# Designs tried in a protein design run: peptides against a protein of PDB entry 8BZL. Part 313

Target 1, 228 residues: chain A of PDB entry 8BZL
Amino acid sequence: SYDRAITVFSPDGHLFQVEYAQEAVKKGSTAVGVRGRDIVVLGVEKKSVAKLQDERTVRKICALDDNVCMAFAGLTADARIVINRARVECQSHRLTVEDPVTVEYITRYIASLKQRYTQSNGRRPFGISALIVGFDFDGTPRLYQTDPSGTYHAWKANAIGRGAKSVREFLEKNYTDEAIETDDLTIKLVIKALLEVVQSGGKNIELAVMRRDQSLKILNPEEIEKYV
Target 2, 242 residues: chain B of PDB entry 8BZL
Amino acid sequence: SRRYDSRTTIFSPEGRLYQVEYAMEAIGHAGTCLGILANDGVLLAAERRNIHKLLDEVFFSEKIYKLNEDMACSVAGITSDANVLTNELRLIAQRYLLQYQEPIPCEQLVTALCDIKQAYTQFGGKRPFGVSLLYIGWDKHYGFQLYQSDPSGNYGGWKATCIGNNSAAAVSMLKQDYKEGEMTLKSALALAIKVLNKTMDVSKLSAEKVEIATLTRENGKTVIRVLKQKEVEQLIKKHEEE

## One batch from the design tools (peptide; made by RFdiffusion4, then SolubleMPNN)

Design b1_p28_2_s1 (from b1_p28_2, 11 letters changed)
Fold by OpenDDE base, seed 4:
Structure b1_p28_2_s1 (fold): chain B 228 residues (1-228), chain C 242 residues (1-242), chain A 28 residues (1-28)
Amino acid sequence: as target 1 above (228 residues)
Amino acid sequence: as target 2 above (242 residues)
Amino acid sequence: SVLEFQEKVFDVLRENNLPPPGGGYYEL
């Protein structure tokens, strides 16, 4: 059966292992990214943490560098590999080029890594999509998405994971220049978008904000509740 | 060779990694391992299944492994896989210590092994490790810590958790009886015995069937201690009197 | 190798004061 092979083309031209990796992504917690004027915002659905679990080890948003952050949907163990690869590349770039990576550069690196895992014999695809946000050195805010196939595109706003369809539909209706006119409005847009799929309000949202010339800030639940 | 491709863990049509799930199923049949975090320490309690009558009183911990001066782990699953992973943990910890002249942070050691586990779920010719681990440790960043990892290469920090046989029932009991912020090592030991007594498929809990290790801080040093059989007997006796 | 790359990861974590990417759960 072609579906149980390494990543090979079916007679119909399908890469089943890539498609099935996309199904793994659809089971993942929802992540949202929005590019504002001078801000980028990532929001993720917090699944109800099991009683007695330490939430500290549940990281859905990770810094890749000072100027770049990533949220993901799908297999967290696969995501760690990608994040670690990206972090090493970001540092290597700073050392060799003497500048931080552009958000496009690191996105392309991640995309190329994913693509190689779709074409390499004896490897399965990564079961993750990622939203990659940050600022280029010129201060331009960027948002990119990658999928298990290694495709990538730039977005104004997007969502991945189980609630992605509903969140995208919300963003398509509500993403306007007015809705992102201020940093606070941009944050509010992300929260509202996540609330379309998150039942327990602000307590089940993780939010990361990166403003121009500022480090990544993870908002605490109380800070999130101010926007609700 | 084409034969190695057949051993690659692949996605199901639903996006599941069945080989990982089957490895987790195999762990469900392994002896119970419990971890409990307290304010003044952390413990592992593990079911000992192989009571060889001819083993002299050499208290070899069958399931609890010292990793370094600040960390220990307990294993549930395939013993041979456990031996490989515990050796790898020791090597990672030692390399870190040599490189940085500091002990590896607990979460970093756990993560490093989990990245190895993940690789065995993604690369051809490899199967998932049929092992879950509980880790206890201390570091200067977070103090006492308890982690759980599975064959997928996922992990999490816990206040209390269980792996192996009847782990779901054990976790349910821990959720009922664990008092957050009020857990002493003494109360954690009592809770461990209580949970093991109810979740182990044994007619009577005996010290021969239970391994317990504690990790504490004394004079600014980590102390990892495997409880003596007599100490475990006293804990069991105390539980029987309650 | 995975192990050789882990050493680079440890360098990055130390130099940038970053936590590991997190553990998560295998979601069925």
Scores: peptide ipSAE 0.387, ipTM 0.779, DockQ to the pose 0.839
Fold by OpenDDE base, seed 3:
Structure b1_p28_2_s1 (fold): chain B 228 residues (1-228), chain C 242 residues (1-242), chain A 28 residues (1-28)
Amino acid sequence: as target 1 above (228 residues)
Amino acid sequence: as target 2 above (242 residues)
Amino acid sequence: SVLEFQEKVFDVLRENNLPPPGGGYYEL
């Protein structure tokens, strides 16, 4: 039937549609997140836009609120649904609680949304993982990851998508307190991490920076080249 | 593999959505639709396949739909699906206008429909729409715009693009001949005819087989015009003389 | 409904001066 549960347990206890959604994520463009001391940085692999495509419509890093942004890997159309839900929730939270969401709160909301799509009849899982970064109202920088299952964890640094393994291996070796001592060093760490998988240098990187008490800044290519 | 061909769109073991891919394949067999952005306007050019002699003179474009005063679209794929989606576009645009007393921004309208398309790829009892769309529009934010959307609910902005039959070849030709920053609407029309003449599976391009719409700005208003058959004939004739 | 939710999305975009999430491509 069309309305059957499509995400069901196998006899051995696997949720194959969730696992296959994770395979969709692994095909996505690489994204990296790093939490610094007073900064959070997201970097994304710029897939070469087709000649004659307007790059403006390629938004791999999206604000969820003034204090929270998200990068994702996997199905961009699925990501829009999640982002829109999260944005509405952030706005609702401000109206009802009179404070911005914590990064953990909005991560949990997104995770719960994803999880519901793994149990709902006639729904496939979301084919996305997300890196969610921002600042709590107390000025604490946060980085979370969510996957298609609706799991979430806090990270110091992490990566998702096609090159995620190599980027994570780099971060595991190079993420130290000294490497994130300054904002500039933190940015450099993200760029170096992405360069493990991105060809042709800084031109193929999208970088977003959120500093404490500052809005999200997407760096232009010239700004990125200063860190290369 | 066959279990992934179900009407309910599910992931393959490799993370693919085969029903979406099959919908895209079906669109590859549809009539060609082309869009070109110029400095002074934007155009759609669509192959008209259903020239049935018993059809009443269709005074209106079969494949080009006015959405509102500032936007039009053209469709490649299943006609019934196209009719549903174009109606939804009109409804979304109208609701936005009524709610905010401003026309919907072009990309927002495209995104809103794409979220509907996406839902048909995620919810059970639904199949993907067998339709790709080209959108032309003007808004105060970005001026003249061209968008493409597919059955997945993905979309992108373009300077020039093509959907439907021989779209890959058309896009290749556009990449060669499109001059960024120097494209006039007149040059865009000539380019559209050139590309269609090479990509349509016809021995000779005729005005009866091509629908062209232009979107321009005149006196601070958007003007959407479907070219008359005689105007298309003149464009074809001019191309044959070059 | 999906449509009712879209209206909320439009409100959020207007109030926060945000672009819609990107369109992207179906990636294989």
Scores: peptide ipSAE 0.399, ipTM 0.790, DockQ to the pose 0.856
Fold by OpenDDE base, seed 5:
Structure b1_p28_2_s1 (fold): chain B 228 residues (1-228), chain C 242 residues (1-242), chain A 28 residues (1-28)
Amino acid sequence: as target 1 above (228 residues)
Amino acid sequence: as target 2 above (242 residues)
Amino acid sequence: SVLEFQEKVFDVLRENNLPPPGGGYYEL
C-alpha cells in the first residue's frame, strides 16, 4: 500500500504523507502573520491553559535570531526541531558571513530541511507549517510561509492552522495600505483577523511584534486589550 | 485503521500519529506517578507495583531516578524504555556540566530528551518510547520546577500533574485541592497521599506501595531525598486520622 | 547525530540567552 511507505508517490501522483502532514497542520492552533510598513506582527490562538499548567513552557512564537521570529501550526515537537536547526544556522551565518541572515535565507534553509524529510527514506514529513517574519539588514520587513512539503512563499499577510481559511478570507478583504498605515493599525488588523476564529476576545490571543531595528516583543494581555 | 498503525513514523489520513497515541495508551495502564510543586520544594510520588519481598532493604527506587545533583525524574510506562531514557538524561546532563562548568538548566535537559523522543516518532524506522516522565528540579533561572513529557516529544511545566493509571482523576483532584502560592512541601506531601489513596488501584494505601522523593534547597545546595518507608507510613497515618 | 547537534543548540541558547522552543502537547 503506497500510503504506508514513507516518501512514496501513489499511482495517481499523491504524496500521502505530505498531505497527511498538512492535515496535522490544520488541527493546530491558528497563527496569523502580517507585514506592515515598518512592523511585522505574529498572532497565535491561545488555547485555554489547563489549570495548574505553567504557561511559560507554551511558546508558540519563537525567536530564530534578533531579526527573525517564527510562529507555527501543527506538531509542537516537530516545530522545536525546526526552530533549533534554524537557530543554529542563524548563529553559523553570523559567524561565517558576519551579517545576520535575511528572512528569505533562513526560510529557504527551513524549506530545504522540510523538503529533505519528504524525500529521505525512513523519515516522515514535518507536521508543521510556519510563518517566518523579520527584517532584512536593509530594514525591509518580510513575511514568509512554509508548509510540510518544503515549499515557501513571501506574503503580505497569511494564516495557518485550524482557522486559517476564515482568517485568510478576512485578510484578503481587509488588508489595504490604509489598514497597515501605522504600527497600531497593523496590530489591530492582526487582532481583528484572529477574532474571526478565537472565542472570548483578546484573552485567547498571543501577539508578538517586531519593529525595525527592535527585538521581538511579546505583548502582555493588558497591551492586547488596548487594541480590542 | 489497521492500515495506518502497521508502520512506525507515519501520519494517518487525519494527520494523527497512531504509534504515539498507542504508546500513550500503554502508559495509561502503568502505575500512577504524581508531581507537585511547592513554594519550598518539589516532590514526586509514584506507585510501586513490583513489591519484591526478597529485595534487600537497599532502597530500591523502581520509578524515581536521580539525574544529577539538581534534578530527578519519575517514569510511567515500559521499564526498559525508561532505563534508556534515564541513562540518556544523565549523559546529557554530565556532558553539559563538563562543557560549560555549570549544571544544565532544567528545561534544557527536558527539551534535549524530548528531541530524542521526537526523533523516534519521525525517522529511523523506530517506534516511539512507551514512556512518560515527570521531572523535578531546581535551577538559578526558575527555581523549583515540575515538568511532564510524553512519547510524542512534547512537554510542559506544571504546578501539579499526574501520569499513568487514573491520571485524569488524579489531575481533577489536584485541580480541586492545589492552592496556588500557598502550597508548602508539607501540604504537597499530604496532597500526594490524598490523591494516591483515591487513584491507586489498591484496597488500602501502604508505604510499601508508594515511593516519594522530595527536592529542596538547603544552604544553597539542592537536596534530593527519597523518603524512608517510616516517613511514608507517617504521612499515610496522618491522612487516615483526618 | 541528534546528540552532536544538541551541543550546538546549547551553545546557541547560552550565547543568545534564549529559552528552548516550547514543549506543547500532542493535540488529537
Scores: peptide ipSAE 0.400, ipTM 0.788, DockQ to the pose 0.848

Design b1_p28_2_s1 (from b1_p28_2, 11 letters changed)
Fold by OpenDDE base, seed 1:
Structure b1_p28_2_s1 (fold): chain B 228 residues (1-228), chain C 242 residues (1-242), chain A 28 residues (1-28)
Amino acid sequence: as target 1 above (228 residues)
Amino acid sequence: as target 2 above (242 residues)
Amino acid sequence: SVLEFQEKVFDVLRENNLPPPGGGYYEL
């Protein structure tokens, strides 16, 4: 009976709607994030874009601000709501504080938003996990992950979605200081990690790179193929 | 499990939103609507089902709605839900125009409605809208555009797509016959008739059962035109001769 | 104010060809 209500505790102490939202995330396309020395990289499994679909609308990596971007796994419509709220907060922060958000600040904002949807009557949890990457104003690269519960943690590397287990196992084995020594090696690490779960090579990968003091760059398929 | 399908705002144990899935199933029984993007325009073609002899007003468009001077949409699903959503689209577009003194960008209008759709899947006491939409438009940012949205609040841009009855078969035909970069509005109209002829469960396609609207640019202005019955008859005749 | 922020974000995203997330339907 309890699992049929809006997010409430079961007798066993479970928040079933949060757990079930995590199952929605596990069905999502795989995303990976890696923090390098002076670079942050997001990679996402492209669903085979339907032949007649406009690729510009299929992007899974979204800018939140000039210094922050996000990849997600799970419900795309839920993600759009979170992204829009985060973008508004980033702009508000710039206007009120006169500085861009820190990656931690915007992650905490997103996490708090998600948590409120787990506790508010008449609302279901967001069916998304997110990888949030960027640079703080001091030039420090950051990677955070957040889940449907509203938890968040800082990471060196992480993965979310259907292939996340295999990608994490790969990253645990291959993430070394040598493997992230250069920007190119860091990009290569992300691509290799995604190739553990993505078939047909670089064509099925979306890759975003943010370097220190540079704008977000989405790599084209030809640029990705150079690292494969 | 039947215990999860009765509530609008809960995940199943498998992470599914059954009420959204059931809303999509309801749309599968609606009249066929298709959209095709061309180099020189964009079109909507829709099945007209409500041909009742006692209908006094020959509504020129049952399924195609003008949203503003630069956008139109077609709908598949529950008519009452469609009326609410098309009215909301018009209101959003008008408020934007009044506030900014320029027309709302096409994707922004689509996104605004999709956020409403999403909210009806997340907030208690609400059901999903039983409606999918195709949007055609022009703006100064992306030119001619075609979008599709579903009950979940997801959307995407398309070169060609279909919603409603036999949509999967229509999409398959569009994938076969659509030539990217080479599609003229004239060829798109011919393709629309070809696809509708195969996807509508009718012995013979007739102009009374088909609505077609085109969106073009003439002298730096958007022109949204519903084709006259005679024009549709000519397109059907041409298809029957090929 | 919120709408102005959204418009500003939209403009920046458009200029960089970074649209809002989309491109898929709800997967059944």
Scores: peptide ipSAE 0.021, ipTM 0.714, DockQ to the pose 0.425; fails the geometry check

Design b1_p28_2_s2 (from b1_p28_2, 12 letters changed)
Fold by OpenDDE base, seed 4:
Parts: C-alpha cells; structure tokens; sequence
Structure b1_p28_2_s2 (fold): chain B 228 residues (1-228), chain C 242 residues (1-242), chain A 28 residues (1-28)
C-alpha cells in the first residue's frame, strides 16, 4: 500500500506522506500572517491553555532572528526542530556574511530542509506549515508561507491550520491597500481575520507585531482587546 | 542503495502518528506519576509497582531519577526506554556543565531530550520512546519548575500534572484542589497523597507503594530529597485522619 | 549517547541547540 510506504510516488503521482502531513497541519491551530506597509503581523489561535499549564511554555510564535519571526501549524515537536535549525542558520549567516538573513533566504532554507525530508528514504515529512514574516535589511516587509512539501511562496496575507480556509476567504475580501494603510489597521485586520474562527474573542488570540527597525512585540490580551 | 528501514514512523491518512499514540497508550498502563509545583518547592510522587520481598529495606527509587544537582525526573512507560532517556538526560546535563561551567537551565534540558524523542519519531529505523517524563527543577531564570514530556517530543510547563495510569482522573482532581499562588510544599505533599490514594488501583495506600521526592532551596542550594518510608507513612496517616 | 552510532541523527540534533517552547498540545 503506497499510503503506508515511505515517501514515494503513487501510480497517480501522489506523495501520500506529504499529503498526510498536510492533514496534520489542518488539525493544527490557526495562524494568520499579514504584511502591511511598514509592519508585519502574526496572529495565532490560542487553544485554551489547560488549567494548571504554564502559559510561558505555550508559544506558537517564535523569533528566528531579530528581523524574522515564524508561526506554525501542525506538530509542535516537528516545528521545534525546524525553528532551532533556522535559528542556527540565522546566526551562522550573521557570522559568515555579516548581515542578517533576508526573509526569503531563511524561508528557502526551511523549505529546502522540509523538501529533503520528503525525499530521504529514512525520513518522514515534517508535519508543519509555517508563516514566516520579517524585514529584509533594506526595510522591506515580507511574508512567506511553507508547507510540508517544502514549497514556499511570498504572500500579502495568508493563513494556515484548521481555520485557514475561512480566514483566507476573509482576507481575500478584506485585504486592500486601505485596510493596511496604517499599522493599527493592519493589526486590526489580523484580529478580525482570526475572529472568524476563534470563538472566545481576544482572549484566545496571540498576536505578534514587528515594525520596521523594531524588535518583535507580543501584544498582551489588553492590547489586543483595544483593537476588537 | 540505502536499505529502506521499514520501521519509520509515518503519517496516517488522517495526519496522525500512530506509533506515537501507541507509545502513549503503553504509558497509560504504567504506574501513576504526579508532579506538583509549590511556592517553596516542587515534588514528584510516583507509584511503585515492583515490590520485591527479597529487597533489603533499602530505599530505592523505581521511577524517580536524579538528573543533576538541580533537577530530577519521574518516568512512566517502558522501563528500558526510561533508562536510556534518563541516562541521556544526565549526559546532556553534564556536557552543559562542562561546557558552560554552570548548570543547564531546566527547560533547556527538557527541550534537549524532547528533540531526541522527536528524532525517534521522524528518522528511519527508530520507534518512539514509550516514555513520558515529569521533570522537576530549579534554575535562576524561572525558579522552581515542573515539566511534562511525551513520546512525540512535545513538552509543557505545569503547576500540577500527572502521567501514567489514571492520569486523566488525577489531573481532574488536581484542577479541583490546586490553589494557585497559595500552594506550599506541605500542602502539595498532602495533595499528592490525596490524589494517589484515589487514583491508584490499590485497596489501601501504603508507603511501600509510593515514592516521593521534593526539590527545595536551602541556603542558596538546591536540595533534592527522596522521602523516607516513615515520612510517607506519616503523610498517608495524616490523610486518613482527615 | 543513544545516537552515537547514528551520525545523521546526531547532525540534526547538534543543529538544535536553542530551546523552543513546545507547548502542551500534540498538535499546534
């Protein structure tokens, strides 16, 4: 059975293990990314933190470098591996090239890593999609999305995870130049997009904002509620 | 041609890693392990199942392992796997200490092992470890800490949690009785006994069947102490009198 | 180390030297 084999092509040309990894992503919490004019915003659905769980250890948005952040959907442990390797690469790049990575560069690195795990005989695909946002050295905001196959594309806005379809539909309708005219409007757009799939309002949203020449800022619940 | 390893953990059509889930199932049959974080310490309480009559009354830890001077763990799952993982934890901690001349931060040690666990779910020729762990520790960054990890390589920090047999029921009880911000180590010990008494499949809770370790700070040093049988007996007796 | 005979796995692990929060859920 090809569906229980290594990542090989089926007679119909399907890579079932990659497709199944994509199903794992669809079970993940929703993440949204939006590129504004001078801002990039990541939002993620907070699953209700189990009572007695330390919220500190429940983070879905991670910095890869000072100028790059990532949100993911899918297998948390798989994501950690990718994040760590990406962080090492970012640091290595700074040391060797003496400049921070471009968002495209690190995205391509991650994508290549994922792709190798789809083609290696003794490995399964990573069960994650990622939204990678940040600023290039020239100050250009970027948003990229990767999937388990190792594909990647640049986006103005995108979503991944269980609510991705609904969120994308919302973004397709509401992402306009006017909607991202200001940083605040861009943030509001992300929040509104997430609220399409998040039932309990701003309390169940984690939001990260990176502005030009600024570090990543994680908004607290009170700050998020101001935009609702 | 690199020989394909048929033992690679693969995704199901539904995006599930069944080998990981099966490993978790194995853990569900293991003895109960509890962890409780208090303001002044953290504890592990574990069910002891292997009571050999021929063992000298020497206190031994079946499920609780000291990792370094600042951390201990409890295990639920396959014993051989647990031994491998606990040894690896010790090695990681020692390597860090040698390299940086300071103890490894608690979360970093947990993460390092979790990356190993994850690797055993992704690389060919490997099966998941059939072990969940509770970690207790202290570091200068976050103070007293409690973590849980599973066969997937996922982990989380907790105020109180349980792994192994009847873990769901235990967690429910902990949620009801745990008082956030007001938990003393003394209260935590009492709570541990209470929960174990209700969740262990034993007619009567005895000190022989329970292992308890506490981690505290004394004079700027971490103290990991396994409670003596007599101390555990006193805790059980106190619970029976309430 | 449990990976002493698996250089490929060791290579991956060596690259994972920065801790990342894993959260409490299997799927995120």
Amino acid sequence: as target 1 above (228 residues)
Amino acid sequence: as target 2 above (242 residues)
Amino acid sequence: SVFEFNEEVLEVLRENNLPVPGGGYYLK
Scores: peptide ipSAE 0.026, ipTM 0.573, DockQ to the pose 0.306; fails the geometry check
Fold by OpenDDE base, seed 1:
Structure b1_p28_2_s2 (fold): chain B 228 residues (1-228), chain C 242 residues (1-242), chain A 28 residues (1-28)
Amino acid sequence: as target 1 above (228 residues)
Amino acid sequence: as target 2 above (242 residues)
Amino acid sequence: SVFEFNEEVLEVLRENNLPVPGGGYYLK
């Protein structure tokens, strides 16, 4: 009975709807984020696009602002709502504070939004986890992860979605100062991490790179293959 | 009976708010947090459960939050709920400072948050916050203070208390070992380590798994300090030698 | 473990790096 209700506590103190939303994330395509020294990299698993589907419509990596981008795992429709709200907040911050948001600020905003949806009647939790990367105004690279509960933490590297366990295990073993010494090595680390769970090499990977004082760059398949 | 379990803000026939009780049950599974009031200061000690190699920041304090220059808190329960409540505490404290040009009194800040918690138990369409808090602070009215609040919006002042996992056992130990009027911050720190060692069900307490913050007064200013890992290690070592 | 979570739920929490009841990021 508790499983079908609004987000309420079970007798044992569980929020089942939040836990089930986390299950929805696990069914999502894998996303990976890595913070380098002067670079942040997001990689996502490409789903086999149906032959007739426009590849442009299946973007799993999106910009929130010029200095912040996000990848997600879970319900795509839920992600769209979160992304739109985050974009509005980024613009509002620029108008009111006259500076871009910090990566932590926008992460906290998203986290608070998610948390509110776990505590409001007639609403279910967002079925998404997100990796949020970018640069603060001082040029510091940041990586944050959020989950359906509205928790967030800063990471050196992390993964979300169906292959996240295997990817995290890889990152725990291979993330070293030497492995992120250069931008190219950092990119290579992300690709290698994704290849733990993605079949058929670079063709099934979408990769986005943000360098200090540079705009988000999505790598084309040919550029990805150079790192393989 | 089951009809009342799934709805927020409804009394059972026995006059119980089951959602509040269930929120309190959730807190019972959270990491242990304890607070101890001393004559010369007040402290929070909390269990650190999340040690991940890939975390970017060595969290100086995972469970202990500075609220303003004169207050800090520790949380037990749902992390996202805790983040919302701690942010609200900071906002309330800041608004008061701006309005009155003096720091908010400790009990007034606690009460303001408790009113919010209570509202989430009374107004339809909301669930209780799954968070208990310990507050430490200093003000000119009552000096050093320790408060506890729960999901119902109830709060109380304490000389020593505990929330989270094994809190009942911890409180029992505190009642036995707390010496009224003779508690120094040094003795309080030793007591905190003693209680945590027994309540965390670990054979050996590690400094990596414990966070401690102290609030003291120095030269007419409040000083909130999170102990360094080496300092915590020394406290643990001293306890093992006794 | 005080939380009798369905093992499936516990796995989901662990896989998403969420605190497992009794420890982790979800419960502080």
Scores: peptide ipSAE 0.070, ipTM 0.515, DockQ to the pose 0.116; fails the geometry check
Fold by OpenDDE base, seed 2:
Structure b1_p28_2_s2 (fold): chain B 228 residues (1-228), chain C 242 residues (1-242), chain A 28 residues (1-28)
Amino acid sequence: as target 1 above (228 residues)
Amino acid sequence: as target 2 above (242 residues)
Amino acid sequence: SVFEFNEEVLEVLRENNLPVPGGGYYLK
């Protein structure tokens, strides 16, 4: 069966392993990204962490560099590999080019990595989609998405994971220039978007914000509840 | 047959490379791309399928890529594969420029990529790239040129051709309407709209669903431009009036 | 280059005058 073969085309031209990797993403927790005027915001659905699990151990939002953050949906183990490679590349770029990566650059790097895993025998695709946000050196906020195929695009707003369809539909209706006019409004938009698929409460949302020339800030549940 | 489908690209008992053929099937599901060579220029016209409201930039050219100052390409097939190949084309062109202090000849760039494609069908335990490309360019050796390449690494020069969805029907129309030696860029643009209108099977062609790039020579320099939406609208309107 | 080959494949590509990751043709 063609679905058991890694990196082969079906007779009708499908890469089933890539499509199945996309199904793995759809089983993942929902993540949302929104680009504001001078802010980028990532939000992720918190799975009910068993009361005994250290909440710090399952970070779905991570920094790749001082100016770039990533959220993902899908296989956490796969994400770890991608994150580590991306971090190394960000540091390498700083050393060789003497400037931080652009958000597009690191997205393209991640995308290329994913694509290679769809073409080499003995390697399965990464079972992750990612939202990559940050600021370019010129201060421009960026949002990119990657999927298991290695495709990437720039977005104003997007969502990945289990609730992505509903969240995207919400964003398509509610993302306006007025809705992102301020940092607070942008944060509120992300929270509202996630609440379409997550039960109400700041406890079920992980939210991170990055502003120009500022490091990633993860909001605590109390801070999130102020926007609800 | 199934044993030959699951491994590195190998010949079937009939001498067929099924993984290459299946890669070509993937291209058949992609949006239509066409190229037309004229006396005074070349053009690419491509179907835009991914119009999302939340996209950051209206990528004026989702499927058309500038390779260097003298060449552009359009892609049909797997987008991630296309991105890898178009990046490689740019790198090859840049390396040549740095080495020889002149732009790479069009056919040489096409051939370089085709060799890579071919290698992925023969060596390395890799799958073929699920991408066909149309190339437009100008060089001092052959002037305006149009090429097509496929997943096998095969390529050819064309006066007019099409890849992607309904490409066979489009090629048939091009064969009927293309006038050798008399094709102006203006006429080529009109022909492109005519063919796309029929190939996309849309009741009404809209400018938002079509991207067009032209390559011309002005004052001894190559000019690659993506037509503005208003220009495409005018072409569509003119077609509707005829 | 986004193209990755093992050493054995690189050798085969060179022997057959095919493009190698990192650029260039090896003309024999």
Scores: peptide ipSAE 0.020, ipTM 0.474, DockQ to the pose 0.018

Design b1_p28_2_s2 (from b1_p28_2, 12 letters changed)
Fold by OpenDDE base, seed 5:
Structure b1_p28_2_s2 (fold): chain B 228 residues (1-228), chain C 242 residues (1-242), chain A 28 residues (1-28)
Amino acid sequence: as target 1 above (228 residues)
Amino acid sequence: as target 2 above (242 residues)
Amino acid sequence: SVFEFNEEVLEVLRENNLPVPGGGYYLK
């Protein structure tokens, strides 16, 4: 059966393992990314932290470098491998080129890594999609999305995971120049978008913001509630 | 010659890794292991299923392993897989110590093993490890810590958790009785006995069927101690009197 | 190492900065 083989083409041209990896992403918690004028915002659905779980160890948003961060949907363990590889590349680039990576560069690196895992007979695809946001050296905010196939595209706004369809539909209707006119409005847009799929308000949202020439800031629950 | 063994953990049409789920199923049949974080220490409590009556008073730790001076773990699942993983944990910790002249941070050791577990779910010719682990430790960064990891390579920090047989019921009881910020090691030990008494498929809890280890700080040093049978008996007796 | 991989798998692990049994890969 072609669907049980390591990533091979079916007679009708399907890469079943890549498609099935995309199904793994759809089971992941929802993540949303929005590019504002001078801000990038990532939001993730917090699974109700099981009582007694340490929230510190449940992070869906992580820094790749000072100027780049990533959210993901899908297999957490797969994501950790990609994150570690990307961090190494970011540091290597700083050492060799003496500048931080562009958001496009690191996205392309991650995409290439994912793609190689779709062509090897000795490994399965990564079960993750990622939203990669940050600032280029010139101060331009960027948002990219990658999937298990290793494709990548630049976006103004996007969503991945279980609620991605509903969140994208919301963003398509509500992403306007007016809606991103200020940093606060951009943050509100992300929160409103997540509330389309997240029940019980700001307590179940992880939110991170990166402003121009500033480090990644993860908002605390009280800060999030101010935007609700 | 097929370059890679075609027996790779693959995605189902629904995006599930069945081999990982089946490994987790195997763990569900293993003896219960509990971990509880307290303000003044952390503990592991594990069901001992193999009672070797012929083993002398040498405290045979079936499920609790010292990893280094600052960390220990408990294992639920396939014994052979557990031995492989616990040995690797010790090697990782030792290499770090040699390289940096300080003990490995607890979460970093957990992550290193979890990345290996993940690799066994992604690369051809390998199966997932049929093992979940609880880790207890102390480091200068976060103090006392409790972690859980599964066959997928996922991990998380916990105040209290359970793996193995009846883990869901145990976790429910822990959620009900665990008081955040008020948990002493003494109270944690009592809670461990309470939960094990209810979750172990035994008519009566006995000290021979329970292994308990505590991790504390004394004079700026980590102390990992496996409780003696008499100490466990006293804990059980105290629970029966309440 | 208690872990056994064929050489092809080990190469893939190393090339992708993945954990190799008996090895480390964390940033300093």
Scores: peptide ipSAE 0.015, ipTM 0.562, DockQ to the pose 0.057; fails the geometry check

